Peptides against a protein of PDB entry 7RZF. Designs and how they scored, part 83

Target 1, 358 residues: chain A of PDB entry 7RZF
Amino acid sequence: PFQEEHLKQLYKIVPIKDIRNLYVTFPIPDLQKYYKSNPGHYLGHLIGHEGPGSLLSELKSKGWVNTLVGGQKEGARGFMFFIINVDLTEEGLLHVEDIILHMFQYIQKLRAEGPQEWVFQECKDLNAVAFRFKDKERPRGYTSKIAGILHYYPLEEVLTAEYLLEEFRPDLIEMVLDKLRPENVRVAIVSKSFEGKTDRTEEWYGTQYKQEAIPDEVIKKWQNADLNGKFKLPTKNEFIPTNFEILPLEKEATPYPALIKDTAMSKLWFKQDDKFFLPKACLNFEFFSPFAYVDPLHCNMAYLYLELLKDSLNEYAYAAELAGLSYDLQNTIYGMYLSVKGYNDKQPILLKKIIEKM
Target 2, 358 residues: chain A of PDB entry 7RZF as posed
Amino acid sequence: PFQEEHLKQLYKIVPIKDIRNLYVTFPIPDLQKYYKSNPGHYLGHLIGHEGPGSLLSELKSKGWVNTLVGGQKEGARGFMFFIINVDLTEEGLLHVEDIILHMFQYIQKLRAEGPQEWVFQELKDLNAVAFRFKDKERPRGYTSKIAGILHYYPLEEVLTAEYLLEEFRPDLIEMVLDKLRPENVRVAIVSKSFEGKTDRTEEWYGTQYKQEAIPDEVIKKWQNADLNGKFKLPTKNEFIPTNFEILPLEKEATPYPALIKDTAMSKLWFKQDDKFFLPKANLNFEFFSPFAYVDPLHSNMAYLYLELLKDSLNEYAYAAELAGLSYDLQNTIYGMYLSVKGYNDKQPILLKKIIEKM

## One batch from the design tools (peptide; aimed at target 1 G48 V69)

Design b2_p27_6 (made by RFdiffusion4)
Pose (drawn by RFdiffusion4):
Structure b2_p27_6 (pose): chain A 358 residues (1-358), chain P 27 residues (1-27)
Amino acid sequence: as target 2 above (358 residues)
Amino acid sequence: SSFDTFFIDLVFELEEELEEQKLYFPF
């Protein structure tokens, strides 16, 4: 649908709720026919990746961006999109050309080195382990899912869809990595600061927007010289699991969780798993404080402190959320709350780091 | 136009997806 008359364009959209965002849209051909190599997932794993020396961490370091989501958007049949969607700070709206410049800096930093063998082996191993201990399904919604993807795949791999990968073909990685060029951009800015500046309006919904077609100054400023920032490739993962042993049932087996520790400081509830036999467990905690909801100031500082703790600890724990260990730490009325779940091997390192950062 | 309506639908879908999803996951 994107003919070249309406490429290289930058719209400005006025919302109703106060948000600020930047969408960078690329068009790409259909890659659903390539469901073995999956080059879109490779570039999505390399673009939208938080951690040390990556695309999001540098935009955090310049104070412009809270978070960004990579990957490719799939539309209809015979055509596909690719999106880099970002949200903006107060002075992140002033430097949009520099943000997209840094996006092509990281793309060019990934074009000078191109394919990687160990990233494909690591992602294939992760999908294989995440498929081998695939948990049980709720019977409603699961049959709709496997009837939703029954049109594309043969009868043998109706289940093993986007789980098992056979081959690492760098040609298709290079092909989809070439289609990401600044002659293929469509920038869209959403900001509530364009109230009285919009000429055009939408008939169907009634929204207002613009046409600021990007002059060639900034296009030929985008693809001209792009060496690097302080970017780097992600490092070797240490949260990949190795212990897949189901521990045996002990003498005192109970059908309900029993109180084991009762002190004036803490109490526990424990139950070995009897039904599922998956090498994974969930640990949860609820810390109390009578000072958490005293007045609005003390009920306000709690969200700020807990949010800054999540801010400063996502850079560390995104590898745990990527390997299958997910944590969550949010506030409640009475006190604050913690819940870490996932594979059975790396809960102590993660929970201990959470406490000592807390 | 039809093309502009189609693009604004896409912006709404992306706005909803970014409100719900803060980080990319390959699965």

Design b2_p27_6_s1 (made by RFdiffusion4, then SolubleMPNN; from b2_p27_6, 14 letters changed)
Fold by OpenDDE base, seed 1:
Structure b2_p27_6_s1 (fold): chain B 358 residues (1-358), chain A 27 residues (1-27)
Amino acid sequence: as target 1 above (358 residues)
Amino acid sequence: SEFERRFLELIKELEEENAKTKFYLPF
């Protein structure tokens, strides 16, 4: 496995593509045997969360990071990696030390709060939904995948083991968190800005890179990461579906939308799904206003209103997305368009949130 | 070392994944 000499290293890597990435990597024990609890998934869910009080939210607010992913990856025999990967802005490339400090502040927050069973339950529920409604895989790819995972799981569990969480193991979560420390870090920065500044070439891929020891003073700064009051655990995801009932097809169901409500202020068309038979719905709303496009001023005001509305809804966007819900808001020449799509069970909750912000 | 090799390989894999996919939570 790894030795102390492999830790606290910085790699500056030249990509082929014009990308800017930061990889903060920790060697961890082989966790494959703990697939039923999957502590790496729990931590990846929280570290990679995009909601208010998340690591990504803070890093985005500073203009340093566009996207963030956290999770475990396969290592070699007897170990794995836990990786936090971020897409860096040009400004973020200048603040890598501070970005990593914030990562350790968030990890410290997770230690302080301790493992949360409700978070595990949400991960379990989300994975169960994903498993139940996964798209049809390509036969060849699926067979090859099954053949690969047979090395890790009992035959009876091969179809489900990747998705179904069964055991809340706070001890294993804490064990992994104890490995996510500055003294165990390997950092890779990927940027074209390192072109002509490298001194090594990787033997397998020809990747140009420079390897440097991370200064002890920097490691110490990260070790002394305090609690940042901006970091909070996510709130409970209210959009996770629990009812998957599919209503029977009505005898008079039409292949086209039928007008089911006609009033002076509203018309409603409905079409029952006759093809997919999924617990999903598409709600589409066209709002008409005689003022929306009466002149350039009103047009701009309607645009600004919608942008402000979108901004006000951003707090729900990620939680809705995780739960398989989406919404769209657009200006039209007649007013505004709203769409809500995904699992039907919690669509009324999301719709209510949207309407309350309007 | 095997560790060093696997690390560099992993970074390469992640670069390729990032280039292909919007961020997936490792489900």
Scores: peptide ipSAE 0.102, ipTM 0.698, DockQ to the pose 0.391
OpenDDE base, seeds 2, 3, 4, 5: peptide ipSAE 0.093, 0.082, 0.108, 0.076; ipTM 0.695, 0.692, 0.695, 0.690; seeds 3, 4, 5 fail the geometry check

Design b2_p27_6_s2 (made by RFdiffusion4, then SolubleMPNN; from b2_p27_6, 14 letters changed)
Fold by OpenDDE base, seed 3:
Structure b2_p27_6_s2 (fold): chain B 358 residues (1-358), chain A 27 residues (1-27)
Amino acid sequence: as target 1 above (358 residues)
Amino acid sequence: SEFEREFMELIKELLEENEKTKYYFPW
């Protein structure tokens, strides 16, 4: 177990690869027995959220962070870690203290709002979908994985334990959240910029690093993190599928797309899935404009239009992705291409939003 | 969970990419 002396430490690590990462880690109790509620997943979902008002959205807007991941990781016996990992920009590397301050501001926001049952329900639903439609894994790898987790879960639940949430436990969420404090932090910064500035070498891999105590002043600054009005809880994810009905194959189903609509302005082709039998669809749209590639100006305008459209859709992109929906927008020499893929149940909602932004 | 899987895969990828950092947090 980490003693108090191991807390409030900063590690400056020299990577082999040219990467810039920040790891903010918190020791937490072993939560393995609480797999049915999985409070770490709840917190990871919110802290790692990418929507408006999220931690990542704010840090990205400042140009400090490219990506953010939050969640629990298994530690040694009897302990776990909660980790917030960010990919740092060059500018972000200069603002690590402020980045961490924002993390604690977001955590403080979570404390102020308290555990939300609807968020748990969304996590539950998402995990249930993931479990139900899980891809086949390689048997050897899967068997090894199952063998490994048999020590943690009842045999009857070993297949479901990592996915199926059953219990909303606000008390456990609050307990974990209470461990996410500056006095309980271990920080690792990974950057080549620390080359030649290290004084220790890791015994196993020869990684060069420097360990420093985080100054008390910095800890106090983080402890005094106030509510930042830019941080908000996510909105409900409207893209989570609820209907998984697979329609029977049509008697006259053709192995190739059939033309089901033919007008002066549009052609619609349809092919029913006769292979995968999943509650998924692929919608592909090709838009034609004689002006799209007529000259360099129009080409650039078409490009700009698409970039603006993509930007305007960013608010939905993450929520859609979480729900197993994706879209793609591309310029073509003839105009524009749109693809919407994933669970068919909520595709009309996403498509409508895309069309409304067009 | 997919999130845990993605996280674990990401952590695994991050860990595989940075296997050397795995040992900085011995309990």
Scores: peptide ipSAE 0.035, ipTM 0.507, DockQ to the pose 0.074
OpenDDE base, seeds 1, 2, 4, 5: peptide ipSAE 0.056, 0.047, 0.033, 0.045; ipTM 0.681, 0.675, 0.497, 0.675; seeds 1, 2, 4, 5 fail the geometry check

Design b2_p27_6_s3 (made by RFdiffusion4, then SolubleMPNN; from b2_p27_6, 15 letters changed)
Fold by OpenDDE base, seed 3:
Structure b2_p27_6_s3 (fold): chain B 358 residues (1-358), chain A 27 residues (1-27)
Amino acid sequence: as target 1 above (358 residues)
Amino acid sequence: SEFEREFMELIKELEKENEKVKSTFPW
């Protein structure tokens, strides 16, 4: 349905809010029938990845982008969009062409590496966890959602179709990657900096915008995107839980935390879950130092230490979060607080990494 | 015109989603 006139277009849009966004969009076939393999989710997972060697990591290192999201979105008339959305810095707004070049370099890296079954398996496992342990939705919203998706899925699969991956389809991944080309691109830049520089008004919302063709020279520059050696596939996510066993309630389980260890250097309190019965735990550590808040210098040193520690843990933060693990680090007047939360299976791995960086 | 509408609707939906994501992720 997209005519050539609709491709290679740039939209400069004036937002109501003070936001800076870049939307790089590609028309793709309707992938709804491929929900069991969901090639758009596979690509969205990689393009939107935040780990070392990711697109976002490189764009953040340049100070151009704060956040990045990649994925498929529904379109009208039996087509979809693949969208790469970034939150732009003020500097990034000046480097949009180069940001998009890096996107095409990353896409070229994905083509060069080809579809990876292990990445699909991680997506499958993550989605299975999300399905199994999803929160309760409001009945009205949930029923309305289910009623809407009944048009797309068999009744027997309607509850699982959005989550459960079943089939690795490298052919479909390659097919979608083949649509992610500069000749098929539509770019929208959203910024207040375009105020007074627009020539059109959108009829429905009164949004001011300017539309222009992307120069052929720019398209060619993106078509000639080379392999950037900074881009790498992510490493395997070691935090994905595999054990969901719930330990039986202990006979001596107390309704309050019990002191289970008392030493000169540590106290340990334990409370078994008697309410939720989830394969999750909350580990909370309070570290005490008599020096933490003794004077302004020590306070600043304690703060700086914590910020450096957080920075050193960033490499694990995203992978842990994807796997339903989180950590929190805070300064206290007595020292430092650490919390590790989520699925208990891989908490020891995350905790070990935190302690090794401390 | 129909295409421009669909595209602008998409951008607005994405803006709303981004607001939700920013609200849900306390980063």
Scores: peptide ipSAE 0.040, ipTM 0.684, DockQ to the pose 0.279
OpenDDE base, seeds 1, 2, 4, 5: peptide ipSAE 0.030, 0.045, 0.049, 0.036; ipTM 0.654, 0.686, 0.691, 0.679; seeds 2, 4 fail the geometry check

Design b2_p27_6_s4 (made by RFdiffusion4, then SolubleMPNN; from b2_p27_6, 14 letters changed)
Fold by OpenDDE base, seed 4:
Structure b2_p27_6_s4 (fold): chain B 358 residues (1-358), chain A 27 residues (1-27)
Amino acid sequence: as target 1 above (358 residues)
Amino acid sequence: SEFEREFLELVKELEEENAKTKSYSPR
């Protein structure tokens, strides 16, 4: 369906809202029949990763991009798009060619490393978690999504098809990666900075835009993208829960926190969940330091310490979030507050990593 | 062209999805 005249195109689009977005899109075959392997989700997980050595981490370090999303989207006429979407800074809007170069460098890194079965297994495990708790965590969001999917899957599979990863298909991952090339790109830049610089208006919505061919020299620069030694595959996500056991309610369970440990150095309160019955916990720690607020110097040191601690933990933030874990660190008038929330199974691992950085 | 329309529609849908995601992020 896409001929050469439809490829290597740049669209400059005027938004209604004050937004700056870049859409790097690739036409791909319809992969719906391969939902059990979902090669587009595998690639979206890696390209959209936010950990150390990710595409987003490099683009953020340059001040060009705030957010990144990668994945497949359905198209008309038996094809799909693979899309890399970024939220651009004002500076990033000036560096779109270089941003796209970094995208192709990351894609080249994925080709060089080849398909990883352990990454597929993590996607499978994350999808299994999402599937198991979808009805419990977001009941309103689920019903609207089902209505769209009913057109594409048998009724019996509709509930599972989005989450069911069963087959590792490295051949399909390589096939999609082979479509993610500069010669197959369609780019859209959305910015108010194009106001008064457009020559076309879309008939249905009145969207003002300009279409341009991407220069052959720019395509060649992207075709010659190196591996860029800053890009790395993610490390294994240690935070993915595997145990979802809900402990029975104790006979002596109180409706309020009970003091279960009282020592000279620590007090511990515990409340069992009597309402939600989820394999989740909330751990809250208040640390008291006599030095935290003695004088302005100590206050500043306590602030700087916490900022450095947060920065040192940033490597785990995304992996924890993907696994349904979160942490919070705050200065208090008495010292520091730490909170760890989410699935209880891997909370000790996250807590250990926090304490090892303290 | 029909392909140009479909692409602009795709971009519009993505903009609407992004706008929803930004509005539902509690700061």
Scores: peptide ipSAE 0.186, ipTM 0.758, DockQ to the pose 0.216
OpenDDE base, seeds 1, 2, 3, 5: peptide ipSAE 0.149, 0.155, 0.123, 0.154; ipTM 0.743, 0.743, 0.718, 0.749; seed 1 fails the geometry check

Design b2_p27_7 (made by RFdiffusion4)
Pose (drawn by RFdiffusion4):
Structure b2_p27_7 (pose): chain A 358 residues (1-358), chain P 27 residues (1-27)
Amino acid sequence: as target 2 above (358 residues)
Amino acid sequence: DKLETNTERQEEFVEENEFYLDLALSL
């Protein structure tokens, strides 16, 4: 649907709720026919990746961006999109051309080195382990899912869809990586600062927007010279699991969690798993404090401190959320709260690091 | 219509802005 008359354009949209965002839209052909190599998931794993020396951490370091989501959007049949959607700070709206410039800097940093064998082997191993201990399904919604993807795949791999991968073909990685060029951009800015500046309006919904077609100054400023920032490839993962042993049932087996420790400092509830036999467990905690909800100031500093703790610890723990260990730390009325769940091997390192950062 | 995400936090961000993304594609 994107003919070349309406390419290289930058819209400005006025919202109703106060948000600020930047959408970068590329068009690409259909890659649902390529469901073995999956080049869109490779570029999605390399673009939207938090951690040391990556696209998001540098935009955090310049104070312009809270978070960004990579990957490719799939629309209808016979055509496909690719999106880099970002949200903005107060002075992140002043330097949009520089943000998109850094986006093409990281794309060019990934075009000078291109394919990687160990990233494909690592992602295939991760999907294979994440498929081997696939948990049980709720019978409603699961049959709608496997009837939702029954139209595309044959009868053998109705289940093993986007789980098992056979081959690493760098040609398709290079093909989809070539289609991401500044002749193929469609920038869209959402900001509430364009209240009285909009000429055009939407008939169906009634929203207002613009047409600031990007002059060639900034296009030929985008693709001209792009060496690097301080970017780097992600490093070897250490949260990949290795212990897949189901520990045996002990003498004191109980059907409900029993109180084992009762002190004036803490109490526990414990139950070995009897039904599921998956090498994974969930640990949860609820820390209490009478000072958490005393007045609005003390009920306000709690969200700020807990949020800055999540800010400063996502850079470390995104590899744990990517390997299958997810944590969550949010505030409650009474006190604060913690819940770490996932594979059985790497809970101590993650929970201990959470405490010592806390 | 579907967009790929890696984590629950990213999926929540996409669900909050899905309308304006679809609007920008339909212009």

Design b2_p27_7_s1 (made by RFdiffusion4, then SolubleMPNN; from b2_p27_7, 13 letters changed)
Fold by OpenDDE base, seed 3:
Structure b2_p27_7_s1 (fold): chain B 358 residues (1-358), chain A 27 residues (1-27)
Amino acid sequence: as target 1 above (358 residues)
Amino acid sequence: MRITVRTEEEEKFVKENEEYIELALSL
């Protein structure tokens, strides 16, 4: 267990690889017994959210961060960590203090809003989907994983315990959120920029590092993190599937795509799944325009249009991805290609959003 | 308990940087 002496520490680590990472870590109680409520997952879902008004969205807008992950990790016996990990840009490496300030501003926003049962329900539903449609793992790896978790879960629950949320525990969410404070922080920065500036070597891998106390003034700055009006809770994820009905195979189902609609402006080909029997579909659209590749100007305009379209869809991309939906947009020599893949139930919603932006 | 990795890219990132994550936690 980390004593007070191990808190408010900054570690500057020299990587072998050319990476720039920031790890903001908080010692938290052991939450293993609370797997049915999983308050760390709830917080990780929000802190690591990528939608509008998220921590990542703001940090990306500053050009400081590429990716962000939030969640709980096992520690030593009797405690865990909550970790916020970011991939830093070169500019972000210069703004680590301000990045962490934004983290505490977002955490303060979560405190101000309090635990949301609807967010828990979304996490529950997403995890239930992930469990139900989990890909077959390699038997050896899966058995070893199960054997490892049998120490923590009843045998009857061992398969479901990592996925199935059962209990909304706002008290536990608040308890974990109360540990996410500047006085409880450990910061690690991983960058080659610290080469030749370290004074310690790690015993196992020979990794060079420097340990420094975080200045009290910086801790106070983070403690005084105000509500940043740019931070908002996510909106409800409209893409979460609820219908998993598999339609029976049609008697006339062909092994190849059949032309089911032919008009002057459109052709529609359909192939029913006869192999996987999943509540998933792949929608592929090819748009033809005589102007798309007529000259270099039109080609560049078609490219720019697609980039702007992608940018305008970014607000949905993350929510769709979480719900097991994806889309792809590509320029072609004939026009544009659109693909929508994933659970079929909410594909019409995503497709409508795409078309409304087009 | 794994950090709930959301994307294959994040899984890859965590796996590729596991040594540094463990180091950051062990120091």
Scores: peptide ipSAE 0.065, ipTM 0.696, DockQ to the pose 0.603
OpenDDE base, seeds 1, 2, 4, 5: peptide ipSAE 0.068, 0.050, 0.059, 0.164; ipTM 0.707, 0.695, 0.704, 0.731; seeds 1, 4, 5 fail the geometry check

Design b2_p27_7_s2 (made by RFdiffusion4, then SolubleMPNN; from b2_p27_7, 11 letters changed)
Fold by OpenDDE base, seed 3:
Structure b2_p27_7_s2 (fold): chain B 358 residues (1-358), chain A 27 residues (1-27)
Amino acid sequence: as target 1 above (358 residues)
Amino acid sequence: MKIEVLTEEQRKFVEENKEYLELALRL
């Protein structure tokens, strides 16, 4: 376990690649025995959330962060880490203290709201979907992975243990949240901006770094992180599929799209899946407008419209993606193209959201 | 460890920077 001397440390690391990463890490107890509840996954889901009122949404709005991931990772010697990984912008690199302050404000919000069983249920459902539709792994990689995890899981659970959540344990969630404190933090910043400013070399790869104690004043600022009114718990993910029924192949199913609707204003082609037999669909819409490409002004207006439409849909993009749905919007010389792909069950919901924003 | 459901962007970010994460944890 990390001793007190290893806490409240800042590591400035020089990468080979031109990257700007922030790693905020917290030593936590070994939670392997609690794999059925996985409190770190619950917290990682919320901390790494991209929806409105999320940590990432706020940090993106400031131009400081591109992406953020939260989660637990195994450590050495019977402990784990909770880690928040951040892709920093150039501006974000200058605001690391403030970024971490916002992290602690969000963590404080999670403490104030307490553990939510519905969030656990969403994590459970998302993982169940991911397990059910998991791509075939390469046999060699899979066998090596299974051999590794057999040390941690019963044989009967080894195939499912990485995905299936079974037990809501609010006590364990609170326990992990209690470890996510400034007094328990280790910070690493990876940036080429530290080149020539390091005094140590790591043993394995010769990576140059500097280690510094985080000033007590900074720790105190983070300890005094108040509730930020911009942070909210996510809304329920309405896009999580629950129906996975595969309809039988129709007797009249053609190997090519058949015209199933023809009207003055619309044509609809349909092809049933005859190959994959997945509860997935691809919906493609082409919208035609005589005004879309009539002149440069109309072209720019159509472009601006689509950008505004995309922006208005951003609130759904993350939740849809987690649920295995995606959409694409493109300008065409004739108008607009819309595609909706993924699990068929909740596609109508996503499509409705898109149309309501149009 | 349990696999988290991530966006493709998040997954790519984690995979591309795995070496630096391991380094940060080792220090």
Scores: peptide ipSAE 0.454, ipTM 0.907, DockQ to the pose 0.495
OpenDDE base, seeds 1, 2, 4, 5: peptide ipSAE 0.428, 0.445, 0.445, 0.424; ipTM 0.895, 0.905, 0.902, 0.898; seed 1 fails the geometry check

Design b2_p27_7_s3 (made by RFdiffusion4, then SolubleMPNN; from b2_p27_7, 14 letters changed)
Fold by OpenDDE base, seed 4:
Structure b2_p27_7_s3 (fold): chain B 358 residues (1-358), chain A 27 residues (1-27)
Amino acid sequence: as target 1 above (358 residues)
Amino acid sequence: MSIQVRTEEEKAFVEKNKEYLELALSL
């Protein structure tokens, strides 16, 4: 277990690569025995969320962070870490204290809202989908992985334990949230800007770093993190598939797309999957407009329209991606292209959202 | 149990910086 002397520390690390990373880490109890509830996964889902009202959304809006990941990681025996890791912009590197303040404001929001069973259910459903459609691992890698997992899980659960959530444990979520406090923080900043400003060398890789105590005033600032009204829990993910039925191959299924509708205004081509047998579809729409590329003005208007459309759909992009759905919108010389790909079950919902924004 | 990686962007980010994550935890 980390002693108090290892807490409230700032590490300034010089990378070999030109990267700017922030790691905000918290020692937490070993939660391995609670893998069926996985409270760290629940918190990682929310803290790492990219939707409206998320931590990342606010930090992106300020131009301080490009991406954010959160979750638990195994430590040494008897403890784990909860980690919030962000990709810092050049500006964000100057605002690390404020970034961490926002992290604590978001954590405070999670405390105020309390554990949500519906969020757990979404995590459960997403993990079940990920497990069901997991790609075949290479045999050698798989065997080594399973051998490692056997130390932690019953043999009967080894294949599923990493993915399947079974128990909603609000008490454990609250317990982990109680460890996500400024007094329990370890901060590492990775930036070339610390070159020539370090006084220590890491033993294994020779990485140059400096260790500093975080000032008590800064810790107190983070301890007094208020509720920021910009932070909200995510909305329910409407795109999570629940139906995985694979329709039987039609007797007259063609190996190529067949024209199933031909009208003056539209042509529809269809090909049934005869190879993968997955509950997935690709919907491709080509829109033809005689005005799209008539002149540079119309071209620019068509471009601007599509950019505005993409921006208006950004609220759904992350939720769709989590659910294994994607969309693509492109300008073409003849108009616009739309593609919707992924699990077929909720594609109509995503398509409707796109059409409502058009 | 690992840091939650849910998008391809997140995956690329974590994989690119894996060495520094381990370092940050070992100090």
Scores: peptide ipSAE 0.427, ipTM 0.921, DockQ to the pose 0.630
OpenDDE base, seeds 1, 2, 3, 5: peptide ipSAE 0.354, 0.384, 0.423, 0.419; ipTM 0.897, 0.910, 0.919, 0.917

